# Ledger of designs, part 57: peptides against a protein of PDB entry 5A53

Target 1, 230 residues: chain A of PDB entry 5A53
Amino acid sequence: LVENVKQALFIPGQSCNKNLHDIMVDLSALKKPDMKRFNRKNDIHPFEDMSPLEFFSEKNDCSLMVLMTSSKKRKNNMTFIRTFGYKIYDMIELMVADNFKLLSDFKKLTFTVGLKPMFTFQGAAFDTHPVYKQIKSLFLDFFRGESTDLQDVAGLQHVISMTIQGDFQDGEPLPNVLFRVYKLKSYKSDQGGKRLPRIELVEIGPRLDFKIGRIHTPSPDMVTEAHKKP

## One batch from the design tools (peptide)

Design b1_p26_1_s3 (made by RFdiffusion4, then SolubleMPNN; from b1_p26_1, 16 letters changed)
Fold by OpenDDE base, seed 5:
Structure b1_p26_1_s3 (fold): chain B 230 residues (1-230), chain A 26 residues (1-26)
Amino acid sequence: as target 1 above (230 residues)
Amino acid sequence: KKFYAMTDEEIEQIEKESALLEALLS
């Protein structure tokens, strides 16, 4: 069974503010056309009661959700949620640092909606540490779009880069994840009569530094069921 | 719809694509 592209639902929480709204708009632009947004604030506390999110997942047919909340303890908090069978699979809080940049902070470039991004992950922990493995899986799942067998480089428009900010040891706080988005620009360089295409990366935004918060992981049984593709 | 979890094979495929991009940018 080939499943359709996973849809994302962006939900402003009760404590959502202008900054979070702007971040939501810019990040969700990368998920177009496979994105829905609520216009009204919803009082949701996913780590206390997951039922409202499961309801929204089923009602909107969205397996990806992002809840936008902010408090003194958890400022600019984006809770990323995935569902399986409209039940919560995993959740992770990613708090946006104050140094964020919006799309409007960068030079406006032409962008085609719906093109599949390339990904880069910098940091060994993305392959070894369970939290960073979850983050890697989440963002790949969130932004990969349609699975086209054609690795057509011609369809490559942008790159999503995620970097772990520094090294860390066991027992230390987990470093932030630096989220960056680049557009590929191809230049025809004439070097010695051979026009070799030169590819450059231009940052287009948004620029987000994520502080890692609370995490919910699926049960072993749910993991097994979620990987049983028919 | 179930919305199955991303498989290791899918992750590996995306990583291969990323490696190709890195090679093109070098």
Scores: peptide ipSAE 0.503, ipTM 0.912, DockQ to the pose 0.763
Fold by OpenDDE base, seed 3:
Structure b1_p26_1_s3 (fold): chain B 230 residues (1-230), chain A 26 residues (1-26)
Amino acid sequence: as target 1 above (230 residues)
Amino acid sequence: KKFYAMTDEEIEQIEKESALLEALLS
């Protein structure tokens, strides 16, 4: 069964500000054309009541959601939500550090909407630690786009890079995740009589450092059902 | 539509593609 591309809904919370709005616009641009945005603020507190998000998931046919909120305790907070059968599957709070860069801070490059990104994950914990495994799964699920059987390197336009900022031990605070986006540029280099194609990465933005907040994980029963593809 | 969860096999396939790109960039 080939499912359609998962759609994302971006929701400004009641405490959404200009910075969060700008971040929302830039991050959602990477999800085009499979993205919707609300224009007005919504008073949603997902860790207190999940029912409004489930309602929005069903009404907008979006299995991916991002809630934009900000407080003193959770500044520039992006709550990423996934649903299964329009019920909450998992949630994670990712707070954007103040050193963020927008698309306008980088050189404007021609970008084709809808191309499948490549992914890079730097840090062993992405494969071993439950929280970072969830983050890896989330971003793969969020930005994979259309599954194409063609490994056409020529069709690759951009790379999404995620890096764990440093090592950590059990009981220590979880390091931030560095989110970076690059465009692939291919050049023909004539070195020593062999034309080797050279590929360069150019950062295009946005640049986001994510601090990890609260997490909701699915029940074992929901995990079983969500993996039971017919 | 139910929107099934990403499988380990799908993740592994994406990782293989990423490894191939890293080899091309080296």
Scores: peptide ipSAE 0.500, ipTM 0.909, DockQ to the pose 0.730
Fold by OpenDDE base, seed 1:
Structure b1_p26_1_s3 (fold): chain B 230 residues (1-230), chain A 26 residues (1-26)
Amino acid sequence: as target 1 above (230 residues)
Amino acid sequence: KKFYAMTDEEIEQIEKESALLEALLS
């Protein structure tokens, strides 16, 4: 069974501000056309009560959700939620640092909407640490889009890069995750009479540094059921 | 629709694609 592309629902929380709104718009642009966005603020506290999110998941047929909130303790907080059977599967708070850049901060480049991005993950912890494994899984699941054949390398336009900012030891605070988006530019380089295609990466935005907050993980039973793909 | 979790096989496939990009950029 080939399931449809997972749809993302972006939800402004009650404390959503202009900066978060702008971030939401720019990040959601990368998810087009598989994105819905609420225009109204909703008072949702997912770590206190998950029921409203489950309701929205089912009502909007969205298995991916992003809640935009901001407080003194959790400034510029993007809560990423995944559902299975319209029930909460996992959640993670990713707080955007103040040094963020919007699409408008970069040179405007034309891009085709709906193309599947390529992903790069920098940091060994993405493969070993449970939190970073969840982040890797989340972003892959969020932006994977339609399954494109490998032959579409010629159609590859975007690269999403995620980097763990520095090394850390057990018991230390988890380093931020650096989220970057690049466009692939192909140049015909005449080097030595051989036209070798030169590919360059050009940052297009948004640029987000994520501080990791609270996490909800699925029960073992839910994990088992969610992986029972028919 | 249940929207099943991403499998390890799917992740591995995406990682292989990423490795190809790294090779192209080197």
Scores: peptide ipSAE 0.499, ipTM 0.911, DockQ to the pose 0.733
Fold by OpenDDE base, seed 2:
Structure b1_p26_1_s3 (fold): chain B 230 residues (1-230), chain A 26 residues (1-26)
Amino acid sequence: as target 1 above (230 residues)
Amino acid sequence: KKFYAMTDEEIEQIEKESALLEALLS
């Protein structure tokens, strides 16, 4: 069963500020056309009551949600939520550091909506540590777009890069995840020879450093059910 | 629609595609 592309719903929380709004707009642009945004603030506290999010998931047919909130303790907080059967599967708080850059901070490049991104993950923990594995899964799930054949690599427009900021040991705070977006530029060498096209990566934004916050993980039973593809 | 979780196979496929690009960039 090939499921449709997962839709994302961006929800401004009650404490959503201008910076978060701008971040929301820019990040959601990468999810177009498979994105919805609420224009009104909603008083949602997902780690206290998940029911409103489940309701929104079902009502909007969105299995991906991002809640934008900000407080003194959790500044510029993006809560990423995934649902299975319109029930909460997992959640993770990713707080955007103040050094963020918006799309407007980069050179405007032509962008084709709906092209599948390439992904790069830097850091062994993305494959071994439960939290970073969840982050990897989340962003792959969030931005994978339409399933395309390998032949469509030539049609890849952009790369989403995620890097764990430094090494860490057990018991230490989890390093930030550096979120970067690059556009692939292919230069045809004017010299008529069989020269391999030179491909360059140009950062296009947004640039986000994510501090990891609270996490909700699915029950083992839910994991099993969510992986039972017919 | 249930919106199933991403499988390890799907992740691996995406990583293979990404690895190919990395090879092309190098």
Scores: peptide ipSAE 0.500, ipTM 0.910, DockQ to the pose 0.728; fails the geometry check

Design b1_p26_1_s4 (made by RFdiffusion4, then SolubleMPNN; from b1_p26_1, 16 letters changed)
Fold by OpenDDE base, seed 4:
Structure b1_p26_1_s4 (fold): chain B 230 residues (1-230), chain A 26 residues (1-26)
Amino acid sequence: as target 1 above (230 residues)
Amino acid sequence: MKFYAMSDEEIAEIEKESALLESLLS
């Protein structure tokens, strides 16, 4: 059974500011056409009460949600939420550092909406540390798009790169995750009479450095149910 | 519709595409 593409809902919180709005627009552009955005601010505090998010998940038929909030303690906070059966599965706060870049900060390149990204994850912790495993799972789930059986390289347009910023030891604060987006460019190079394709990556944005905040993990029972594919 | 959690198998399939990209860049 080929599952339908997961839909994302972007929600501006009550404290959403212009910067967060711009980030929301740019990040959501990567999720088109499988994206919805609210135009009105909503007073939601997911770590205090998750019921409003579950309501929105069901009403909009979205299993992915992003809540945009900002406070002194949690500046430029993007709360990523996944649901299973319209119930909260997991949540993670990712706060965008002030050095972010928008799509407008990069050279405008042609972009086809709806093409699947390739992914790169840099850092061993993406495979070993529970928090970074969740982040890896989340972003793969969020931006995967349509599952095509054909490894059509021609259908691959852009690369989403995620890098853990430096090494860390147990008990230390978790390093930021560097989010980068690149477009794949193919050039014909004539080397030695054989045309070898040369591939280059060009950054297209947005550029986001994520500071990790609060996390909600699913119950063991929910994990079991969420992995029971028919 | 129930949206199931991403399986390890699905992750592995996506990672195969990433490996292909790395081979092309290399």
Scores: peptide ipSAE 0.364, ipTM 0.879, DockQ to the pose 0.734
Fold by OpenDDE base, seed 1:
Parts: structure tokens; sequence; C-alpha cells
Structure b1_p26_1_s4 (fold): chain B 230 residues (1-230), chain A 26 residues (1-26)
């Protein structure tokens, strides 16, 4: 089943500020052309009432949404929402630390829009811990783009790297997730007659350190229905 | 359109690409 590329809707909340707007613009640029942005602030509180998000999902035909809000308790908060059948599937708050870097903070490199990124996940918890498993699933789902069967290394331009910042034990606060974006630069290296391409990674931004906040998980019934591919 | 949840198989396919990249960077 070839599904259409999931569309993302970026929503500035009522408390959205310039920094969050800039972060929104830069992060959403990675989702082009499968991205919409609202230009007006919307007063949405997804953990209190999910109905406005479900309405926007249906109206805009977007199964991915990002709500940009900021408060003293939840500064630079990006709430990532996924829907199934225009109903909320899961949500997670990811708060951007103050040390963020925008695209303008990096050397501008030309890149083609719409190429599928590669992903790297650093940290065993991405495969074992339910919260980090959700984060992994979310970002893969969010930035997957068009499913091209061709592992054409030549077509790989971007790498999205996500790293769990340190080890942790049960009951401890969850470490931040470090979000990094790299451009692949391929050099023809003639090493000993084997043309092994030398690949270098150049960070292009944005650079975001995510603090994990509140999470909403789907019911078992919804999980079952959402995985029933026709 | 109904957008289904990402399957474990789909995740595994994406991870194969990542493994290839890691091998190229080593």
Amino acid sequence: as target 1 above (230 residues)
Amino acid sequence: MKFYAMSDEEIAEIEKESALLESLLS
C-alpha cells in the first residue's frame, strides 16, 4: 500500500514568540513540500482539550501537527501530535533548550528540497524505553517523506541525528534528546583502486536539544486499528 | 485519507539505510 506522504501542520499557539516562530520556520523547512504553517496564533491546550487539533487535522488533511507554545513551566514547547482518522493518536511535548541554533547560525549550504533524509538514533533506550520508542517512531514518521526503494546513496543528502544525552536508570528524569541535522558531502576518494566514496557530515541546522514533557499514548484499541493496513 | 501508524517493518527498513550509512562513515 503506497500511502501518500503525511502532511505536517505547524500551529503557533497563543504564547508563541519570535524564537519559537524561528524554530518553527527552520524545522518546518525540513518537511517541505509536505508542510503547512498557520500565520495566526491559536489558543490551543491539547492536554486539556484535543478537539481543536482533531478539527485542524481534518480540515487541513494533516496527520502530523506541531503546536508551538511557551510558558514559565514549559518554555519553547513543541507539542508533536499524530492523528489517525483525524483523531488524536499520540502527543508528546518536546521543549527546546535555550542553546538552540537556527539555520542562519550555520554555513549556508545548497540543498534540494524534498529528498528523503537518513536517520541515526544514538542510545539503546530508543529501542527499549517506551517514551524514546515513541520519539523514534514520531520522527521517523514525521520526516520519512516519499518511500523510495532506491537506496541510492547519491540521493541521500540529509541525515537527521537523534541522541539521548547520557545514561539513565529507572525512576530518573529522562535525558534530553539532541536533534542534529547534517548534509552529506561525498568525495571521490581513489583509495587503492577501490573508489570508496568518502562521506563527510556537515551540520546544517537547526540544532535543538529537546527536554521531554507530557505524553499522551493511544489506547490499545486505537493502536490495533491504526496498524490495520488494508 | 487514513494515515496509518508506522509499522515495525517500515521502521526496520529505514534502519537498514541507517546501518548502511554507519558502515560508510566507519
Scores: peptide ipSAE 0.368, ipTM 0.881, DockQ to the pose 0.750
Fold by OpenDDE base, seed 5:
Structure b1_p26_1_s4 (fold): chain B 230 residues (1-230), chain A 26 residues (1-26)
Amino acid sequence: as target 1 above (230 residues)
Amino acid sequence: MKFYAMSDEEIAEIEKESALLESLLS
């Protein structure tokens, strides 16, 4: 079953500020052409009432949503939402640390819209810890793009890197997730032997350090239904 | 349209494509 590319809807909340707007613009650029953005602020509180998000999901035919809000307690908060059948599947708050960098902070490089990213996840917890497993699943789901059978490695131009910032023990606060984006540069080695292409990574932005906030997980029944591919 | 949850198999396929890059970022 070839599924259509999942569309993302970026929603500025009532408390969305200039910084969050800029972050939204830059992050959504990585999702082009499969994204929509609202131009107006919407008063949405997803952990209190999910109905408005479900309405927007259905109305805009978007199974991915990002709500941009900011408060003293939850500064630069990006709430990532996934829906199944236009009902909330899962949600996670990821708060952007103040040390963020925008695309304008990096050297401008040519970028072809719509090409699939490669992914790298650094940290064992991405495979073992429920929260980091959800984050891994979310970002893969969010940015995977078109499912093409041809592993056209030649068509890969950028890498999304996610790193867990440090080790942690049970009961400790969850470390931040470091979000980085790189462009692949391939150099033909002129050395007369087996020309192993030299691949260099150049950071292109945005650079985001995510602090993990509140999480909503689907019911077991919803998990079962969401994995039943016809 | 119903958008299904990502399967473990799909995740594994995406990760295989990226396996060569882990050495570059480590």
Scores: peptide ipSAE 0.368, ipTM 0.878, DockQ to the pose 0.658
Fold by OpenDDE base, seed 2:
Structure b1_p26_1_s4 (fold): chain B 230 residues (1-230), chain A 26 residues (1-26)
Amino acid sequence: as target 1 above (230 residues)
Amino acid sequence: MKFYAMSDEEIAEIEKESALLESLLS
């Protein structure tokens, strides 16, 4: 079953600032053409009332949403929301650290809009810890784009890298997730007549360090329903 | 349209692409 590409809606919250706006623009560029952005601020508090998000999901036919808010307690907060049947499936707050870099901070490289990125996840917790599993699932779901055959790997231009910043034990604060985006550059190395393509990764941005905030997880029933592919 | 949750199978397929990338970078 070839599913349609999930659409993302970026929503500036009431407390959205310039930095968040810039981050939103840059991050959403990676989701083009399957992205919508609101130009107006919306007073949404998803952990208090989810109904406005469900409304927006349905109205805009977007199963992915990102709410941009900032407060003293939750600075540069990107709340990632997924819906199933226009109902909230899961949510996670990812706060961008102040050391972020925008696309403008990197060498401008041309990229084809709409190409599917490759993904790399560094850290065992992405496969074992429920929060990091959710993050992995979220970003894969968010940026996977169109289904491509493995034969199209040659056409893949971008790599999204996510790294858990350090080891942690149970009960300790969850380490940040380092979000990096690279462009694949292929060089024809003429080494001894064997044209072995040399591939290099060039960081293109944005560069985001995510601090993990509040999380909403789906009910077991919703999980079951959301995985029932016809 | 109903957008289903990402399955483990879908994740596995994406991971195959990642493995290919790792192979290309090695």
Scores: peptide ipSAE 0.369, ipTM 0.881, DockQ to the pose 0.699

Design b1_p26_2 (made by RFdiffusion4)
Fold by OpenDDE base, seed 3:
Structure b1_p26_2 (fold): chain B 230 residues (1-230), chain A 26 residues (1-26)
Amino acid sequence: as target 1 above (230 residues)
Amino acid sequence: DHYEPSELAPEEKRTRIHTVEEMEEM
């Protein structure tokens, strides 16, 4: 089966700032080679008019988009968009908290471009709550793609960890999602004749804490059509 | 080539924007 890897487009909005640009550069590096970035700011308001994003999806052949905007109400906002047939499928606003770390804040490690990350999800709500289910689905689509072959384990170099920051009850504000990226390092332990390979996780960045914002959910018809494609 | 979004008339697709609060009530 030829892996149909979804292509991503990163778009700076009109209100994109230096911090968002740096975050965009670092996050998009994890999507290489299956990524495009615009250098010019575009005045796009996806919750008011989605048509510019549908246009960009079609013209760039990208089913994944990330719009970078910042305002007083929605600081460091990354709007993640998925399309189906170049029409908006879903959208979610994820606002990056001020405690973010860039790749430059970590020890530089060499890695092979194009290897799929393993994912870990911490928090029961990723399997029960509709918002966190959408986030889980989105990030899996964004970085892993559709097919996981068992052979991907032999090439495993990265782990993406997503953690819900604490418990919550109905009617409470949704906890942040903690995004972390690790590189796998294999060490030979020299302890007493049985060299068991020790695997260690080393954080490589970026480190992002996402506050959840506005959400657009797919229509039932689009869900049905998206699942009909083999 | 940076395509300018053509003036596609906003089809009033009533995008059901759900706030985080509206999704917790489902």
Scores: peptide ipSAE 0.007, ipTM 0.382, DockQ to the pose 0.053
Fold by OpenDDE base, seed 2:
Structure b1_p26_2 (fold): chain B 230 residues (1-230), chain A 26 residues (1-26)
Amino acid sequence: as target 1 above (230 residues)
Amino acid sequence: DHYEPSELAPEEKRTRIHTVEEMEEM
């Protein structure tokens, strides 16, 4: 089953600032060509009223949305939204820490647009803890694009690494998720007559440390509907 | 294209908004 590539819509909220805009540009570059961006700020409060997001999902045919907002309490907040049938499926606030790095902070490497990243997840909680399972699911859904059985290995250009920042116990604040993007570089080593392909990972950015904020979880009915393979 | 949200009536979807703190207590 070739799952259609999910389109993403990036929405500047009313409180969107330059840093969030720059982060939005860089993160959305990894989603090209399957990405739209609004140029105007929209006054959207998704945890108060989701209706504007459902409207945007339908009108733009985007099942993925990212709302860019910033406040004193929720600085550099990226609200990731998924829709199913243009209805809100889930939402998660991921606040970008101030230590972020943009693509401009790294050596510019040419990349082919539309190549899918491989994902790596570091931390057992990505498979066990509901919040980290949602994050894992979200990012896989966001960047995995059309599942083409053969292209995943041959077209491997990028690795997205997501790491839970340290161990945590029950009742402790959830550790940040460290988002890193690497490009695979193949070097032909001329050492010793056998050209062994050396693969190196080179960080290309953006570098984002996500603090977890508010979460909306899907209803059991929507989970059942979304998992129905057509 | 940039769309503006129409005043859609708030569907009272019982959005169970969980804070990270509230999910740790469940």
Scores: peptide ipSAE 0.008, ipTM 0.394, DockQ to the pose 0.050
Fold by OpenDDE base, seed 4:
Structure b1_p26_2 (fold): chain B 230 residues (1-230), chain A 26 residues (1-26)
Amino acid sequence: as target 1 above (230 residues)
Amino acid sequence: DHYEPSELAPEEKRTRIHTVEEMEEM
């Protein structure tokens, strides 16, 4: 089944700052061409009222949204939203830590727009813990693009790595998720007459450490309806 | 082209919000 590529909308909130704007620009560059960005700030509070986001989902035909807000309690907050039938499916707050790196902090590497990234997930909780399962599902939906049965390994240009920062027990604060982006470089090695391709991973940015915030989970009915559509 | 309205503040609808702390108890 060829799934249509999910479109993303990036929305500056009223409290969006320069750092969040720069992060938004760099992260959204990885979603091109399947991305829209608003230039104006919008006063949206998705945990108080979701109606504006449902309106934007429908009007822009976007099933993915990212709201950029910042406060003293929720600094550099990226609220990731998914919709189903233009209704809110789930939401998660991911706050970017101050140690972030932009694309400008790395060696400029060109990449082909529209190539599907490979994902790597480090941490057992991505397969067991509800919050990390949601994060895994969200980022796969966000960047996976069209499901082609042929993983054309020859077309693999980017790796998105997501790592849970350390172990945790039940009742402990959830560790940050370390978001990293790498480009695959193939070098022809002339060692010994056999051209073995040497593959190197080069970090290209952005580098984001996500602190987990508030979460909205879908209703059981919405889960059932979302699974009925192939 | 993307639709970019200035949103008027809609009336507060109470949504079921889970904090990280509430999900660890489930």
Scores: peptide ipSAE 0.011, ipTM 0.406, DockQ to the pose 0.044
Fold by OpenDDE base, seed 5:
Parts: structure tokens; sequence; C-alpha cells
Structure b1_p26_2 (fold): chain B 230 residues (1-230), chain A 26 residues (1-26)
């Protein structure tokens, strides 16, 4: 089965800064080998004109894009874009909080490139609230690609954890999404002749707290067409 | 045909794409 893994394109915007560039590098490393990056800044304003992103989607055969911008109002903003037939399907702004940690802040662990991460989602809103459902769908689509049901549990190396930061009521500001990446480490505990495999989760980074920004939702027609394709 | 946007649209400040392979060689 040729897994049709969705390709991601990372695009520095004109306002991309060093911190956001470093975040981009580290986050994009988790998408290897199915990732492309632009090395220069592009002047793109996706909520004003989406046509440059549709152009990049088509020309690079990337159905996933991340635009890196930073302003006083939208600091460390990662706009996640999905396309369908090289047309914008949805967009979401996820602003990285200043408490971020890079891969360099963690103990360097060797990992095999191309292993699919397992996801864990903490918070009922990931299944009920439209924005968090979109975030869940986006991140699953971004890192898992087409879910072959056979996630080879034997190849499980990484866990991506996404947690909604606290409870909220209707009409309240949406809580941040806490993005964490762990490596599974198996220890052979030599305690008392019974080798109980101890599995530990070791955080490997990056550590990102996402503040939710602007959202573009798909048209009903695009939803219908996207669901018709298996 | 590897489309490098920077070569085709120099005026639009479009940037060169580096694939993962190209970025590992850099």
Amino acid sequence: as target 1 above (230 residues)
Amino acid sequence: DHYEPSELAPEEKRTRIHTVEEMEEM
C-alpha cells in the first residue's frame, strides 16, 4: 500500500523572526521526510489574499502549509493551511507562547526518521467543539497522513500529546493547546529475575503552547467533496 | 521539473524551496 502521505510546506513570512524560524525548523523536523521549507521570506497575507498559498500548494504538490509570521498582535504566529485540489480548505492561526522550548533544550535522543507518531488528545472539546475538532483533524492530518489502520505498534517511537489548557464555557476565550512530543524509552528493569519492561515517556521537544487566532472554515461544498475522496 | 518559485517569479519575493533531502545536504 503506497501511503499517500501529505506533504508539508513551511513558508517564512516577511515578519518571520529568529525565534519563529527556530520553532519552524524544530516542528518541521517532525514531518521529515515529508516536508519542504522555503529559505527566504515571502510576503503572504492569507486572510486577505489566499491565491499565493494556492499557487504554492499546486507548484510544490503540498496539501499542508505553515506560514510563519510575527507581529505585536499575533506574535510567533503559525498559520496552518490545508488545501484540497490545491484550493484552500481551511486555515487556523496558532500563536506560539513565549515559554516555548526547542529541541536543543532537551536531551538529544536518536530517532528513526519516517516513523509515524502516536497522538494523544486531552480534553473533551477535541471531539465536541468545532475549533478544537479542526485542530485535532489538522494535526492528525499533518503528522499521520492517511491513517492506515495498521499503525505498527511495534514501530511506535514517538508520542505527540495535545492538551487543552483548562476548562472553558461558551463565549469565553478558547484555552491554549499544549503541544508536547515524547519518545518512548524501553528499560529492561533487572529487578528480581522478572524482566518487566518499563516504558517511559521522555520529552524530546519542541514544547509549544498554541494560542488560537483567526480561523477560516471550509465551505460546505468543499467539506462534501473532501469527504467523498477516500 | 522542480519548480523553484524564486526563479519563475523573482518580482513576487517568492523563495526557493528546499526539500528535506536538499536541507540535509546543506
Scores: peptide ipSAE 0.009, ipTM 0.492, DockQ to the pose 0.036

